# Peptides against a protein of PDB entry 2L5G: the designs that were tried, part 20

Target 1, 41 residues: chain A of PDB entry 2L5G
Amino acid sequence: LSKEELIQNMDRVDREITMVEQQISKLKKKQQQLEEEAAKP

## One batch from the design tools (peptide; made by RFdiffusion4, then SolubleMPNN)

Design b2_p14_2_s1 (from b2_p14_2, 9 letters changed)
Fold by OpenDDE base, seed 4:
Structure b2_p14_2_s1 (fold): chain B 41 residues (1-41), chain A 14 residues (1-14)
Amino acid sequence: as target 1 above (41 residues)
Amino acid sequence: KIEELRKKKEELQK
């Protein structure tokens, strides 16, 4: 791998991490909403 | 909705 290919792979991984973190945050918020809805009589 | 969240969580853990 060239230095440029390594940088491109790092930038790709950083974007993928950010996308996964945003998905986890959305899922956690939806889970909390469902737990709050299920706790209502 | 709970089952959809479980499926999406499983997809993120692969």
Scores: peptide ipSAE 0.025, ipTM 0.470, DockQ to the pose 0.053
Fold by OpenDDE base, seed 5:
Structure b2_p14_2_s1 (fold): chain B 41 residues (1-41), chain A 14 residues (1-14)
Amino acid sequence: as target 1 above (41 residues)
Amino acid sequence: KIEELRKKKEELQK
């Protein structure tokens, strides 16, 4: 792996992390909505 | 851990 290939792989991982963090945020919002709906009598 | 990887990337880009 060249220095450039290593940087490109790190940039790929950073994009994948950002996508996963956005998915976690969406899932947490859905979880909260389901918990609020389940807490209604 | 993620922040340490970002710092190492920045050092490699210099």
Scores: peptide ipSAE 0.079, ipTM 0.697, DockQ to the pose 0.134
Fold by OpenDDE base, seed 1:
Structure b2_p14_2_s1 (fold): chain B 41 residues (1-41), chain A 14 residues (1-14)
Amino acid sequence: as target 1 above (41 residues)
Amino acid sequence: KIEELRKKKEELQK
């Protein structure tokens, strides 16, 4: 791995982390909405 | 309801 390939792999991992964090946030919001709907008569 | 909340969010982002 060149230094440039290592930097490119780091930039890719940082983007993948950001995408996963956004997915977790969306799933948590959906879970909360489903729990709030299930708690209403 | 989830779809209505999605539509409302999309309207607020325009």
Scores: peptide ipSAE 0.024, ipTM 0.414, DockQ to the pose 0.022
Fold by OpenDDE base, seed 3:
Structure b2_p14_2_s1 (fold): chain B 41 residues (1-41), chain A 14 residues (1-14)
Amino acid sequence: as target 1 above (41 residues)
Amino acid sequence: KIEELRKKKEELQK
């Protein structure tokens, strides 16, 4: 693995982490909305 | 941990 290949692999992993963190944030917000709707009589 | 990896990447790009 060259220095350039290592940097490219780190950039790929950082993008994948950012995408997963955004998905988790959206899912947590949707979960909270469903829990709030289910708690309304 | 993620921020430490981002700093190491920036140091490797210099």
Scores: peptide ipSAE 0.081, ipTM 0.696, DockQ to the pose 0.124

Design b2_p14_2_s2 (from b2_p14_2, 8 letters changed)
Fold by OpenDDE base, seed 1:
Structure b2_p14_2_s2 (fold): chain B 41 residues (1-41), chain A 14 residues (1-14)
Amino acid sequence: as target 1 above (41 residues)
Amino acid sequence: KIEELQKRKKELEE
């Protein structure tokens, strides 16, 4: 792997991490909304 | 909401 290929692979992994973190945040927010709605009398 | 649903269910059983 060239230095440029290694940097491109790092940039790809950083984008994938950011996408997964955004998905986790959305799912946690949805979970909290469902738990709050289920806890309402 | 569950209490409201339980109330509506009871009103349908009467």
Scores: peptide ipSAE 0.025, ipTM 0.243, DockQ to the pose 0.009
Fold by OpenDDE base, seed 2:
Structure b2_p14_2_s2 (fold): chain B 41 residues (1-41), chain A 14 residues (1-14)
Amino acid sequence: as target 1 above (41 residues)
Amino acid sequence: KIEELQKRKKELEE
C-alpha cells in the first residue's frame, strides 16, 4: 500500500464514521421521542 | 479514537 492508498483508505473510514455517528444521533433522538411519548399520560 | 485517526492522517500528509 502506497502512502496515497493509506490516506485514501483513512478518508473512506472518516466518511463511514461520520455516517454511523449521524445514524446513532438519529436513533438516539427517535429513542428519546418514544420514551417521552410513552411517559405522557 | 476519531481525533487520533485524524491526527495520524495529518502526520501522513506531511
Scores: peptide ipSAE 0.059, ipTM 0.661, DockQ to the pose 0.149
Fold by OpenDDE base, seed 4:
Structure b2_p14_2_s2 (fold): chain B 41 residues (1-41), chain A 14 residues (1-14)
Amino acid sequence: as target 1 above (41 residues)
Amino acid sequence: KIEELQKRKKELEE
């Protein structure tokens, strides 16, 4: 891998991390909403 | 309400 290919792979991984973190945040919010609604009589 | 919870539960299992 060239230095340029390594930088491109780092930039790709940073974008993938950001996308996964956004997915985790959405799923955690959905989980909390399910838990709050399941706790209602 | 129950249908919405069932839908959200399915979306968390994916």
Scores: peptide ipSAE 0.028, ipTM 0.441, DockQ to the pose 0.026
Fold by OpenDDE base, seed 3:
Structure b2_p14_2_s2 (fold): chain B 41 residues (1-41), chain A 14 residues (1-14)
Amino acid sequence: as target 1 above (41 residues)
Amino acid sequence: KIEELQKRKKELEE
């Protein structure tokens, strides 16, 4: 693997991490909303 | 860990 191929693979992983972190944040917010709705009588 | 990967990436782009 060239230096450029390693940088390209790191860029791909950084994008995938950012996408997963955004998904986790959205799912945590949705979980909190569902828990708050379920706690209302 | 992510900050360490970002630092290593920057060192490779120099």
Scores: peptide ipSAE 0.059, ipTM 0.658, DockQ to the pose 0.134

Design b2_p14_2_s3 (from b2_p14_2, 9 letters changed)
Fold by OpenDDE base, seed 5:
Structure b2_p14_2_s3 (fold): chain B 41 residues (1-41), chain A 14 residues (1-14)
Amino acid sequence: as target 1 above (41 residues)
Amino acid sequence: KIKKLQEEKKKLEK
C-alpha cells in the first residue's frame, strides 16, 4: 500500500464510521419511541 | 474513535 492508498482507505473508513453513527442515532431514536409507546397503558 | 483516524491522516498528509 502506498501512502496515498493508505490515506484513501482512511477516508473510506471515516465515511463508513459516519454512516454507522447516523444509523445508530436513527435506531436509538426508534428504540426510544417504541419504549415510550410500550410504556403507555 | 474518528478523531484518532483524522489525526493520523493529518500526520500522513504532512
Scores: peptide ipSAE 0.126, ipTM 0.726, DockQ to the pose 0.139
Fold by OpenDDE base, seed 4:
Structure b2_p14_2_s3 (fold): chain B 41 residues (1-41), chain A 14 residues (1-14)
Amino acid sequence: as target 1 above (41 residues)
Amino acid sequence: KIKKLQEEKKKLEK
């Protein structure tokens, strides 16, 4: 791997981390909504 | 995690 290929791989991983963090945030919000709905009589 | 990888990338680009 060249230095440039390593930087490109780091940029790819940064994008993938951002996507996963956004998915986790959405799932946590959906979990909270389901917990609030399930807590209603 | 992002902040650490961005810092390492910036070190590699120098």
Scores: peptide ipSAE 0.129, ipTM 0.727, DockQ to the pose 0.198
Fold by OpenDDE base, seed 1:
Structure b2_p14_2_s3 (fold): chain B 41 residues (1-41), chain A 14 residues (1-14)
Amino acid sequence: as target 1 above (41 residues)
Amino acid sequence: KIKKLQEEKKKLEK
């Protein structure tokens, strides 16, 4: 593994982390909406 | 976690 291959792998992982964090944010918003709808009489 | 990876990348690019 060259220095450049390590940087490329870090860039790939950084993108994957960003995508997962965006998915977690969407799921948390959906969870909150479902909790708010379930709390309505 | 992103901030640490970006700091490590910046150290490797120097």
Scores: peptide ipSAE 0.131, ipTM 0.729, DockQ to the pose 0.202
Fold by OpenDDE base, seed 2:
Structure b2_p14_2_s3 (fold): chain B 41 residues (1-41), chain A 14 residues (1-14)
Amino acid sequence: as target 1 above (41 residues)
Amino acid sequence: KIKKLQEEKKKLEK
């Protein structure tokens, strides 16, 4: 693995982490909405 | 976690 291949692999992992963090944020917001809807009479 | 990887990448690019 060259230095350039390591940098490219780090950039791929950074993109994958960003996508997963966005998915977690969306799921947490949806969970909060369902909890707020379930708490309303 | 992202901030640490970005700092390590910046060290590797120097």
Scores: peptide ipSAE 0.126, ipTM 0.726, DockQ to the pose 0.210

Design b2_p14_2_s4 (from b2_p14_2, 9 letters changed)
Fold by OpenDDE base, seed 2:
Structure b2_p14_2_s4 (fold): chain B 41 residues (1-41), chain A 14 residues (1-14)
Amino acid sequence: as target 1 above (41 residues)
Amino acid sequence: KIEELRKKKEELRK
């Protein structure tokens, strides 16, 4: 792997991390909404 | 740690 190929692989992994972090944030917000809805009389 | 890796990657592009 060249230096450039290593940087390209790091860029791919960084995009995948960002997508997973956004999915986790959406799931946490959805969980909180369901908990708040279940706590309403 | 992820932000430090992002900074190190940017320094490797120079």
Scores: peptide ipSAE 0.123, ipTM 0.726, DockQ to the pose 0.129
Fold by OpenDDE base, seed 1:
Structure b2_p14_2_s4 (fold): chain B 41 residues (1-41), chain A 14 residues (1-14)
Amino acid sequence: as target 1 above (41 residues)
Amino acid sequence: KIEELRKKKEELRK
C-alpha cells in the first residue's frame, strides 16, 4: 500500500466511524424516549 | 483514540 492508499483507507474508516457515531446518537435518543415513556404512570 | 487517528491522518497528508 502506498502512502496515498493508506490515507484513502483511513478516510473510508473515518466515514464509517462517523456513520456509526450518528447511529449510536439516534439509538441513545430512542432509548431516552422509551425510558421517559416507561416512567409515565 | 479516534481523534488521535484523525490528527495522524492530517499530519500524513502534509
Scores: peptide ipSAE 0.126, ipTM 0.728, DockQ to the pose 0.139
Fold by OpenDDE base, seed 3:
Structure b2_p14_2_s4 (fold): chain B 41 residues (1-41), chain A 14 residues (1-14)
Amino acid sequence: as target 1 above (41 residues)
Amino acid sequence: KIEELRKKKEELRK
């Protein structure tokens, strides 16, 4: 792998990490909303 | 750890 190919692979992985972190944050917020709604009498 | 890797990647672009 060239230095450029290594940087491109790191950029891809960093984008994938950011997308997964955003998905986890969204799912945690939705989970909390559902738990709060389910706790209402 | 991720932020350290981002900094190292930016240093590799110079």
Scores: peptide ipSAE 0.126, ipTM 0.729, DockQ to the pose 0.123
Fold by OpenDDE base, seed 5:
Structure b2_p14_2_s4 (fold): chain B 41 residues (1-41), chain A 14 residues (1-14)
Amino acid sequence: as target 1 above (41 residues)
Amino acid sequence: KIEELRKKKEELRK
């Protein structure tokens, strides 16, 4: 692996991390909505 | 940890 290939692989992993962080944020928002809906009498 | 990896990656680009 060249230095450039290593950086490209790190850039790929950083994009994948960002996508997972965005998915976690969406799931947390949906969880909160479901908890608020379930708390309604 | 992730931010430290991002910093190291930026150092490797120089």
Scores: peptide ipSAE 0.128, ipTM 0.730, DockQ to the pose 0.132

Design b2_p14_3_s1 (from b2_p14_3, 8 letters changed)
Fold by OpenDDE base, seed 1:
Structure b2_p14_3_s1 (fold): chain B 41 residues (1-41), chain A 14 residues (1-14)
Amino acid sequence: as target 1 above (41 residues)
Amino acid sequence: KKIEELRKKKEELE
């Protein structure tokens, strides 16, 4: 692994983290909507 | 669910 390959792998991981965090945020919003709908009589 | 059914029934009576 060259220093350049390590930097490229870090940039890839940072993008993957950002994508996963956006997915978690969307899933949390959907969970909250389902909990609010389930709590409505 | 039940409140939404009651709202739909109210809208059908208006």
Scores: peptide ipSAE 0.014, ipTM 0.256, DockQ to the pose 0.010
Fold by OpenDDE base, seed 2:
Structure b2_p14_3_s1 (fold): chain B 41 residues (1-41), chain A 14 residues (1-14)
Amino acid sequence: as target 1 above (41 residues)
Amino acid sequence: KKIEELRKKKEELE
């Protein structure tokens, strides 16, 4: 791997991390909504 | 709320 290929791989991984964090945030919000609805008498 | 609506409907049928 050249230095340029390593930088390109870092930029790709940083984008993938950001996408996964956004997915986790959406799933946590859905979980909280389901827990709130399940806790309503 | 939905469980409470179901309880009220059950009470109306008893």
Scores: peptide ipSAE 0.022, ipTM 0.243, DockQ to the pose 0.009
Fold by OpenDDE base, seed 4:
Structure b2_p14_3_s1 (fold): chain B 41 residues (1-41), chain A 14 residues (1-14)
Amino acid sequence: as target 1 above (41 residues)
Amino acid sequence: KKIEELRKKKEELE
């Protein structure tokens, strides 16, 4: 692995982390909405 | 609330 290939792999992992964090945020918001709807008798 | 509306509809059918 060249230094350039290591930087490219780091940039890819950083993008994947950002995508997963956005998915977690969307799922947490959906969970909260479902909990708030279920708490409404 | 939706559960209270369903309970009222059930009571109207009994």
Scores: peptide ipSAE 0.021, ipTM 0.238, DockQ to the pose 0.009; fails the geometry check
Fold by OpenDDE base, seed 5:
Structure b2_p14_3_s1 (fold): chain B 41 residues (1-41), chain A 14 residues (1-14)
Amino acid sequence: as target 1 above (41 residues)
Amino acid sequence: KKIEELRKKKEELE
């Protein structure tokens, strides 16, 4: 692995982390909506 | 509210 290949792999992982964090945020929002709907008497 | 409405409807049918 060259230094350039290592940086490219880091940039890829950082993009993958950002995508997973956005998915977690969307899932947490859906969970909260389901919990709020389930908590409605 | 919906669970309470369902409970009231159940009680009206008993």
Scores: peptide ipSAE 0.021, ipTM 0.241, DockQ to the pose 0.009; fails the geometry check

Design b2_p14_3_s2 (from b2_p14_3, 9 letters changed)
Fold by OpenDDE base, seed 5:
Structure b2_p14_3_s2 (fold): chain B 41 residues (1-41), chain A 14 residues (1-14)
Amino acid sequence: as target 1 above (41 residues)
Amino acid sequence: SKIQELQKKKKELQ
């Protein structure tokens, strides 16, 4: 792999990480909401 | 973090 191909692969991975982190954030917020609703008497 | 280290290395290659 050239230096340019390695950089392109790193940029792809960075975008994929960002997308997964956004999904994790949404799922954590949903989890917290469900835990808060389940904790109500 | 490992991600921050990779992001730093990417900037050093550009």
Scores: peptide ipSAE 0.050, ipTM 0.639, DockQ to the pose 0.132
Fold by OpenDDE base, seed 4:
Structure b2_p14_3_s2 (fold): chain B 41 residues (1-41), chain A 14 residues (1-14)
Amino acid sequence: as target 1 above (41 residues)
Amino acid sequence: SKIQELQKKKKELQ
């Protein structure tokens, strides 16, 4: 791998991490909503 | 974090 190919692979990983972090945030919010709904009598 | 370490290494390569 060239230096440029390594940087491109790191850019790809950074994008994939950002996408996964956004998915985790959405799932955590959904979990909290379901827990709050289940806690209502 | 491991992510921050990788981001630092990327900046050192540029």
Scores: peptide ipSAE 0.049, ipTM 0.640, DockQ to the pose 0.140
Fold by OpenDDE base, seed 1:
Structure b2_p14_3_s2 (fold): chain B 41 residues (1-41), chain A 14 residues (1-14)
Amino acid sequence: as target 1 above (41 residues)
Amino acid sequence: SKIQELQKKKKELQ
């Protein structure tokens, strides 16, 4: 791997981390919504 | 959903 390929792979991983964190946030929000719906009589 | 309705009402009051 060249130095440029290593930097490109780092930038890719950083973007993938950000996308996964956004997905986790959306899933946690949906979970909270379902829990709030289930907790209502 | 009831949550979407409540979220809509919250936005209408802000």
Scores: peptide ipSAE 0.027, ipTM 0.379, DockQ to the pose 0.016
Fold by OpenDDE base, seed 2:
Structure b2_p14_3_s2 (fold): chain B 41 residues (1-41), chain A 14 residues (1-14)
Amino acid sequence: as target 1 above (41 residues)
Amino acid sequence: SKIQELQKKKKELQ
């Protein structure tokens, strides 16, 4: 692997991490909303 | 974090 290919692979991993973190954040927010709705009388 | 360390090293290589 060239230095440029290593940098491109790091950029890909950074994007994939960001996408997964955004999905986790959305799922945690939905979980909290469902728990809050289930706690209403 | 380990991710922040890798992101810093990436900027040093560019």
Scores: peptide ipSAE 0.049, ipTM 0.637, DockQ to the pose 0.123

Design b2_p14_3_s3 (from b2_p14_3, 8 letters changed)
Fold by OpenDDE base, seed 1:
Structure b2_p14_3_s3 (fold): chain B 41 residues (1-41), chain A 14 residues (1-14)
Amino acid sequence: as target 1 above (41 residues)
Amino acid sequence: KKIEELQKKKEELE
């Protein structure tokens, strides 16, 4: 791998991390909504 | 729970 290929792979991984963090945030929000609805009488 | 409140309201109307 050239230095340029390593930088391109780093930029790709940083985008993949951001996408996974957004998915985790959406799943946590859905979990909280389900827990709130389950806690309602 | 909302389902338990709906069940009680159903029983009151029977």
Scores: peptide ipSAE 0.017, ipTM 0.224, DockQ to the pose 0.009; fails the geometry check
Fold by OpenDDE base, seed 5:
Order: C-alpha cells, then sequence, then structure tokens
Structure b2_p14_3_s3 (fold): chain B 41 residues (1-41), chain A 14 residues (1-14)
C-alpha cells in the first residue's frame, strides 16, 4: 500500500462510518416511536 | 479532521 492508497482507504472508511451513523440514528428514532406506542395503554 | 490534514499534506507534496 502506497501512502496515496492509505489516505484513499481512510477517506472511504470515514464515509462508511458516516453512513452507518445515519442508519443508527434512523433506527434509534424508530425504536423510540415503537417504545412510545407500546407504552400507551 | 486528521484525514483532511493528511490529504492537504499529500497535495502539497505532489
Amino acid sequence: as target 1 above (41 residues)
Amino acid sequence: KKIEELQKKKEELE
């Protein structure tokens, strides 16, 4: 791996992390909605 | 960010 390939791989991983964090945020919001609906008598 | 600093340093060496 050249220094170039290493920096490109790091940028790719940073983008993948951002995508996963956005998915986690959406799933947490859906979980909270389902928990709120299930807590209603 | 650390990646952006590394990318900038790379562009300075090209």
Scores: peptide ipSAE 0.052, ipTM 0.663, DockQ to the pose 0.061
Fold by OpenDDE base, seed 4:
Structure b2_p14_3_s3 (fold): chain B 41 residues (1-41), chain A 14 residues (1-14)
Amino acid sequence: as target 1 above (41 residues)
Amino acid sequence: KKIEELQKKKEELE
């Protein structure tokens, strides 16, 4: 791996991390909604 | 971002 290929792979991983963090945020909001609905009598 | 700083430092060394 050249220094070039390493930086390109790091940029790809940073984009993948950002996408996964957005998915986690959406799933946490859905979990909270389901917990609030399940807590209603 | 730290990656953008690394990309800039790389461009300065080419």
Scores: peptide ipSAE 0.051, ipTM 0.663, DockQ to the pose 0.062; fails the geometry check
Fold by OpenDDE base, seed 2:
Structure b2_p14_3_s3 (fold): chain B 41 residues (1-41), chain A 14 residues (1-14)
Amino acid sequence: as target 1 above (41 residues)
Amino acid sequence: KKIEELQKKKEELE
């Protein structure tokens, strides 16, 4: 693995982390909505 | 970001 390949792999992992964090945020918002709807009479 | 700093250092060493 060259220095160039390591930087490219790090940049790929940073994009993958950002995508997963956005998915987690969307799932947490959906969970909160379902919990709020289930708490309404 | 740390990756952006590494990319700048890469460009200086190419």
Scores: peptide ipSAE 0.052, ipTM 0.665, DockQ to the pose 0.063

Design b2_p14_3_s4 (from b2_p14_3, 8 letters changed)
Fold by OpenDDE base, seed 2:
Structure b2_p14_3_s4 (fold): chain B 41 residues (1-41), chain A 14 residues (1-14)
Amino acid sequence: as target 1 above (41 residues)
Amino acid sequence: SKIEELRKKKEELE
């Protein structure tokens, strides 16, 4: 692999990490909303 | 973190 191919692979992995982190954040917010709704009388 | 170390190494290679 060239230096440029390594950088491109690192950029791809960084984008994939960011997408997964955003999905985790959305799921945590949905979990919190469900816990708050379940705690209402 | 390991991710921050990889981001710094990417910046050094660019």
Scores: peptide ipSAE 0.058, ipTM 0.661, DockQ to the pose 0.132
Fold by OpenDDE base, seed 4:
Structure b2_p14_3_s4 (fold): chain B 41 residues (1-41), chain A 14 residues (1-14)
Amino acid sequence: as target 1 above (41 residues)
Amino acid sequence: SKIEELRKKKEELE
């Protein structure tokens, strides 16, 4: 792997991490909504 | 964080 290929692989991983973090945030919001709905009498 | 360490190393390589 060249230096440039290593940087490109790091950029790819950083983008994949950002996408996963956004998915986790959406799932946490859905979890909170379901918990709030389940807490209603 | 481990991600922040990787970002700093990337910037040092650029």
Scores: peptide ipSAE 0.061, ipTM 0.662, DockQ to the pose 0.133
Fold by OpenDDE base, seed 1:
Structure b2_p14_3_s4 (fold): chain B 41 residues (1-41), chain A 14 residues (1-14)
Amino acid sequence: as target 1 above (41 residues)
Amino acid sequence: SKIEELRKKKEELE
């Protein structure tokens, strides 16, 4: 791998991490909403 | 819940 390919792979991994973290946050918020609705009398 | 409120109201009418 060239130095440029290594940097590009780092930038790709950082973007993929950010996308997965956003997906986890969205799923956690949906889970909390469903749990709150299920806990309502 | 809204469903539980409706069930209670139904029970009051029976």
Scores: peptide ipSAE 0.027, ipTM 0.267, DockQ to the pose 0.009; fails the geometry check
Fold by OpenDDE base, seed 3:
Structure b2_p14_3_s4 (fold): chain B 41 residues (1-41), chain A 14 residues (1-14)
Amino acid sequence: as target 1 above (41 residues)
Amino acid sequence: SKIEELRKKKEELE
């Protein structure tokens, strides 16, 4: 594994983290919407 | 965070 291949793998992992964080944000927003709808009479 | 530590180590390698 070269230094450049290590940097490329770190870039890949950073992109994968960002994608997972965006998915978590969308799921939290959906959870909040369902909780708000369930609280309506 | 562990993610920010990894980002700093990346910058030191570039």
Scores: peptide ipSAE 0.058, ipTM 0.661, DockQ to the pose 0.140

Design b2_p14_4_s1 (from b2_p14_4, 5 letters changed)
Fold by OpenDDE base, seed 4:
Structure b2_p14_4_s1 (fold): chain B 41 residues (1-41), chain A 14 residues (1-14)
Amino acid sequence: as target 1 above (41 residues)
Amino acid sequence: ELDEKLEKLKKLKE
């Protein structure tokens, strides 16, 4: 891997991490909503 | 952290 290829791979991985973190945040919010709905009598 | 490494590597490319 050239230095340029390494930088490009790091930029790709950083974007992929950000996308996965946003997905985790959305799933955590949905989980919390389902837990709050299940806790209602 | 990763963004700071990326920025340092970009500056070394110039």
Scores: peptide ipSAE 0.050, ipTM 0.625, DockQ to the pose 0.085
Fold by OpenDDE base, seed 1:
Structure b2_p14_4_s1 (fold): chain B 41 residues (1-41), chain A 14 residues (1-14)
Amino acid sequence: as target 1 above (41 residues)
Amino acid sequence: ELDEKLEKLKKLKE
């Protein structure tokens, strides 16, 4: 593994983390909306 | 409105 390959792998993992965090945020907002609608009488 | 929330949920499923 060259130093460039290690940096490229780090940048890839950082982008993948950001994408997963955005997906978690969308799912949490969806969950909250479903809970708020289910809590209405 | 329920319809506005359903439209927001559709956009979050994409």
Scores: peptide ipSAE 0.028, ipTM 0.378, DockQ to the pose 0.025
Fold by OpenDDE base, seed 5:
Formats: structure tokens, C-alpha cells, sequence
Structure b2_p14_4_s1 (fold): chain B 41 residues (1-41), chain A 14 residues (1-14)
């Protein structure tokens, strides 16, 4: 791997991490909504 | 932070 290929791979992985973190945040918010709805009498 | 490492590597490419 050249230095340039390493930088490109790191930039790709950073973008993929950001996308996965946004998905986790959306899923956690939906989980919380379902838990709050299930806790209502 | 990963972003700080990426920024340091980008500066070494220029």
C-alpha cells in the first residue's frame, strides 16, 4: 500500500464509520420511542 | 480522534 492508498482507505473508513454511527443513532432513537410507547398504560 | 489523524496524513501528501 502506498501512502496515497493508505490515506484513501482511511478517508473511506472514516466516511463508513460516520454513516454507521448515523444509522445506530436512528435505530437507538426508534428503540427509545418503542420502549416509551410500550411503557405507557 | 480519527479526523485529526486524517488531517495530519493529508498535510503529508501535499
Amino acid sequence: as target 1 above (41 residues)
Amino acid sequence: ELDEKLEKLKKLKE
Scores: peptide ipSAE 0.050, ipTM 0.623, DockQ to the pose 0.045
Fold by OpenDDE base, seed 2:
Structure b2_p14_4_s1 (fold): chain B 41 residues (1-41), chain A 14 residues (1-14)
Amino acid sequence: as target 1 above (41 residues)
Amino acid sequence: ELDEKLEKLKKLKE
């Protein structure tokens, strides 16, 4: 791997991490909403 | 932090 390919692979992985973290945050918020709705009589 | 490592590598590309 060239130095340029290493930088490109790191930038790709950083973007993929950010996308997965945003998905986890959205899923946690949906889980909390469903738990709050299920707790209503 | 990954971002700090990425910025250090970008500066070495200049």
Scores: peptide ipSAE 0.048, ipTM 0.621, DockQ to the pose 0.085

Design b2_p14_4_s2 (from b2_p14_4, 5 letters changed)
Fold by OpenDDE base, seed 1:
Structure b2_p14_4_s2 (fold): chain B 41 residues (1-41), chain A 14 residues (1-14)
Amino acid sequence: as target 1 above (41 residues)
Amino acid sequence: DLEEKLQKLKKLKE
């Protein structure tokens, strides 16, 4: 593995983490909305 | 931090 390949792999993993964190945030907001709707009489 | 490590590696590429 060259130093360039290591940097490219780190950049890729950082973007993948950011994408997963955004998905988790969207899913948590959707979960909270569904829980608030289900708690209404 | 991953971004700090990435920036350190990028600077060593120059």
Scores: peptide ipSAE 0.052, ipTM 0.632, DockQ to the pose 0.085
Fold by OpenDDE base, seed 2:
Structure b2_p14_4_s2 (fold): chain B 41 residues (1-41), chain A 14 residues (1-14)
Amino acid sequence: as target 1 above (41 residues)
Amino acid sequence: DLEEKLQKLKKLKE
């Protein structure tokens, strides 16, 4: 791998981590909403 | 940190 390919792979992995963290945050918020709705009489 | 390592590598490309 060239230095340029290493930088490109690191930038890609950093973006993929950010996208997965945003998905986890959205799923946690949906889980909390469903738990709050299920707790209503 | 990954971002700090990425910025160090980008500066070595200049």
Scores: peptide ipSAE 0.051, ipTM 0.631, DockQ to the pose 0.085
Fold by OpenDDE base, seed 4:
Structure b2_p14_4_s2 (fold): chain B 41 residues (1-41), chain A 14 residues (1-14)
Amino acid sequence: as target 1 above (41 residues)
Amino acid sequence: DLEEKLQKLKKLKE
């Protein structure tokens, strides 16, 4: 693995982390909405 | 931080 390949792999992983964090945020917001809807009498 | 490490590695490429 060259230094350039290491930098490219780090940049890819950083983008993948950001995408997963955005997905987690969206899922948490949906979970909260479902919990609030289920808590309505 | 990963971004800080990435930036340090990019600077060492020049």
Scores: peptide ipSAE 0.052, ipTM 0.632, DockQ to the pose 0.085
Fold by OpenDDE base, seed 3:
Structure b2_p14_4_s2 (fold): chain B 41 residues (1-41), chain A 14 residues (1-14)
Amino acid sequence: as target 1 above (41 residues)
Amino acid sequence: DLEEKLQKLKKLKE
């Protein structure tokens, strides 16, 4: 791997982390909504 | 972190 390829791979991984964090946030919100709906009488 | 490491590598490319 060149230094340029290493920088590109780090930038790619940083973007992938951000996308996964956004997915986790959406899943946590969906979980909370399902828990709130299940707690309604 | 990853961002700090990325910025250090970018500066070394100049």
Scores: peptide ipSAE 0.051, ipTM 0.632, DockQ to the pose 0.085

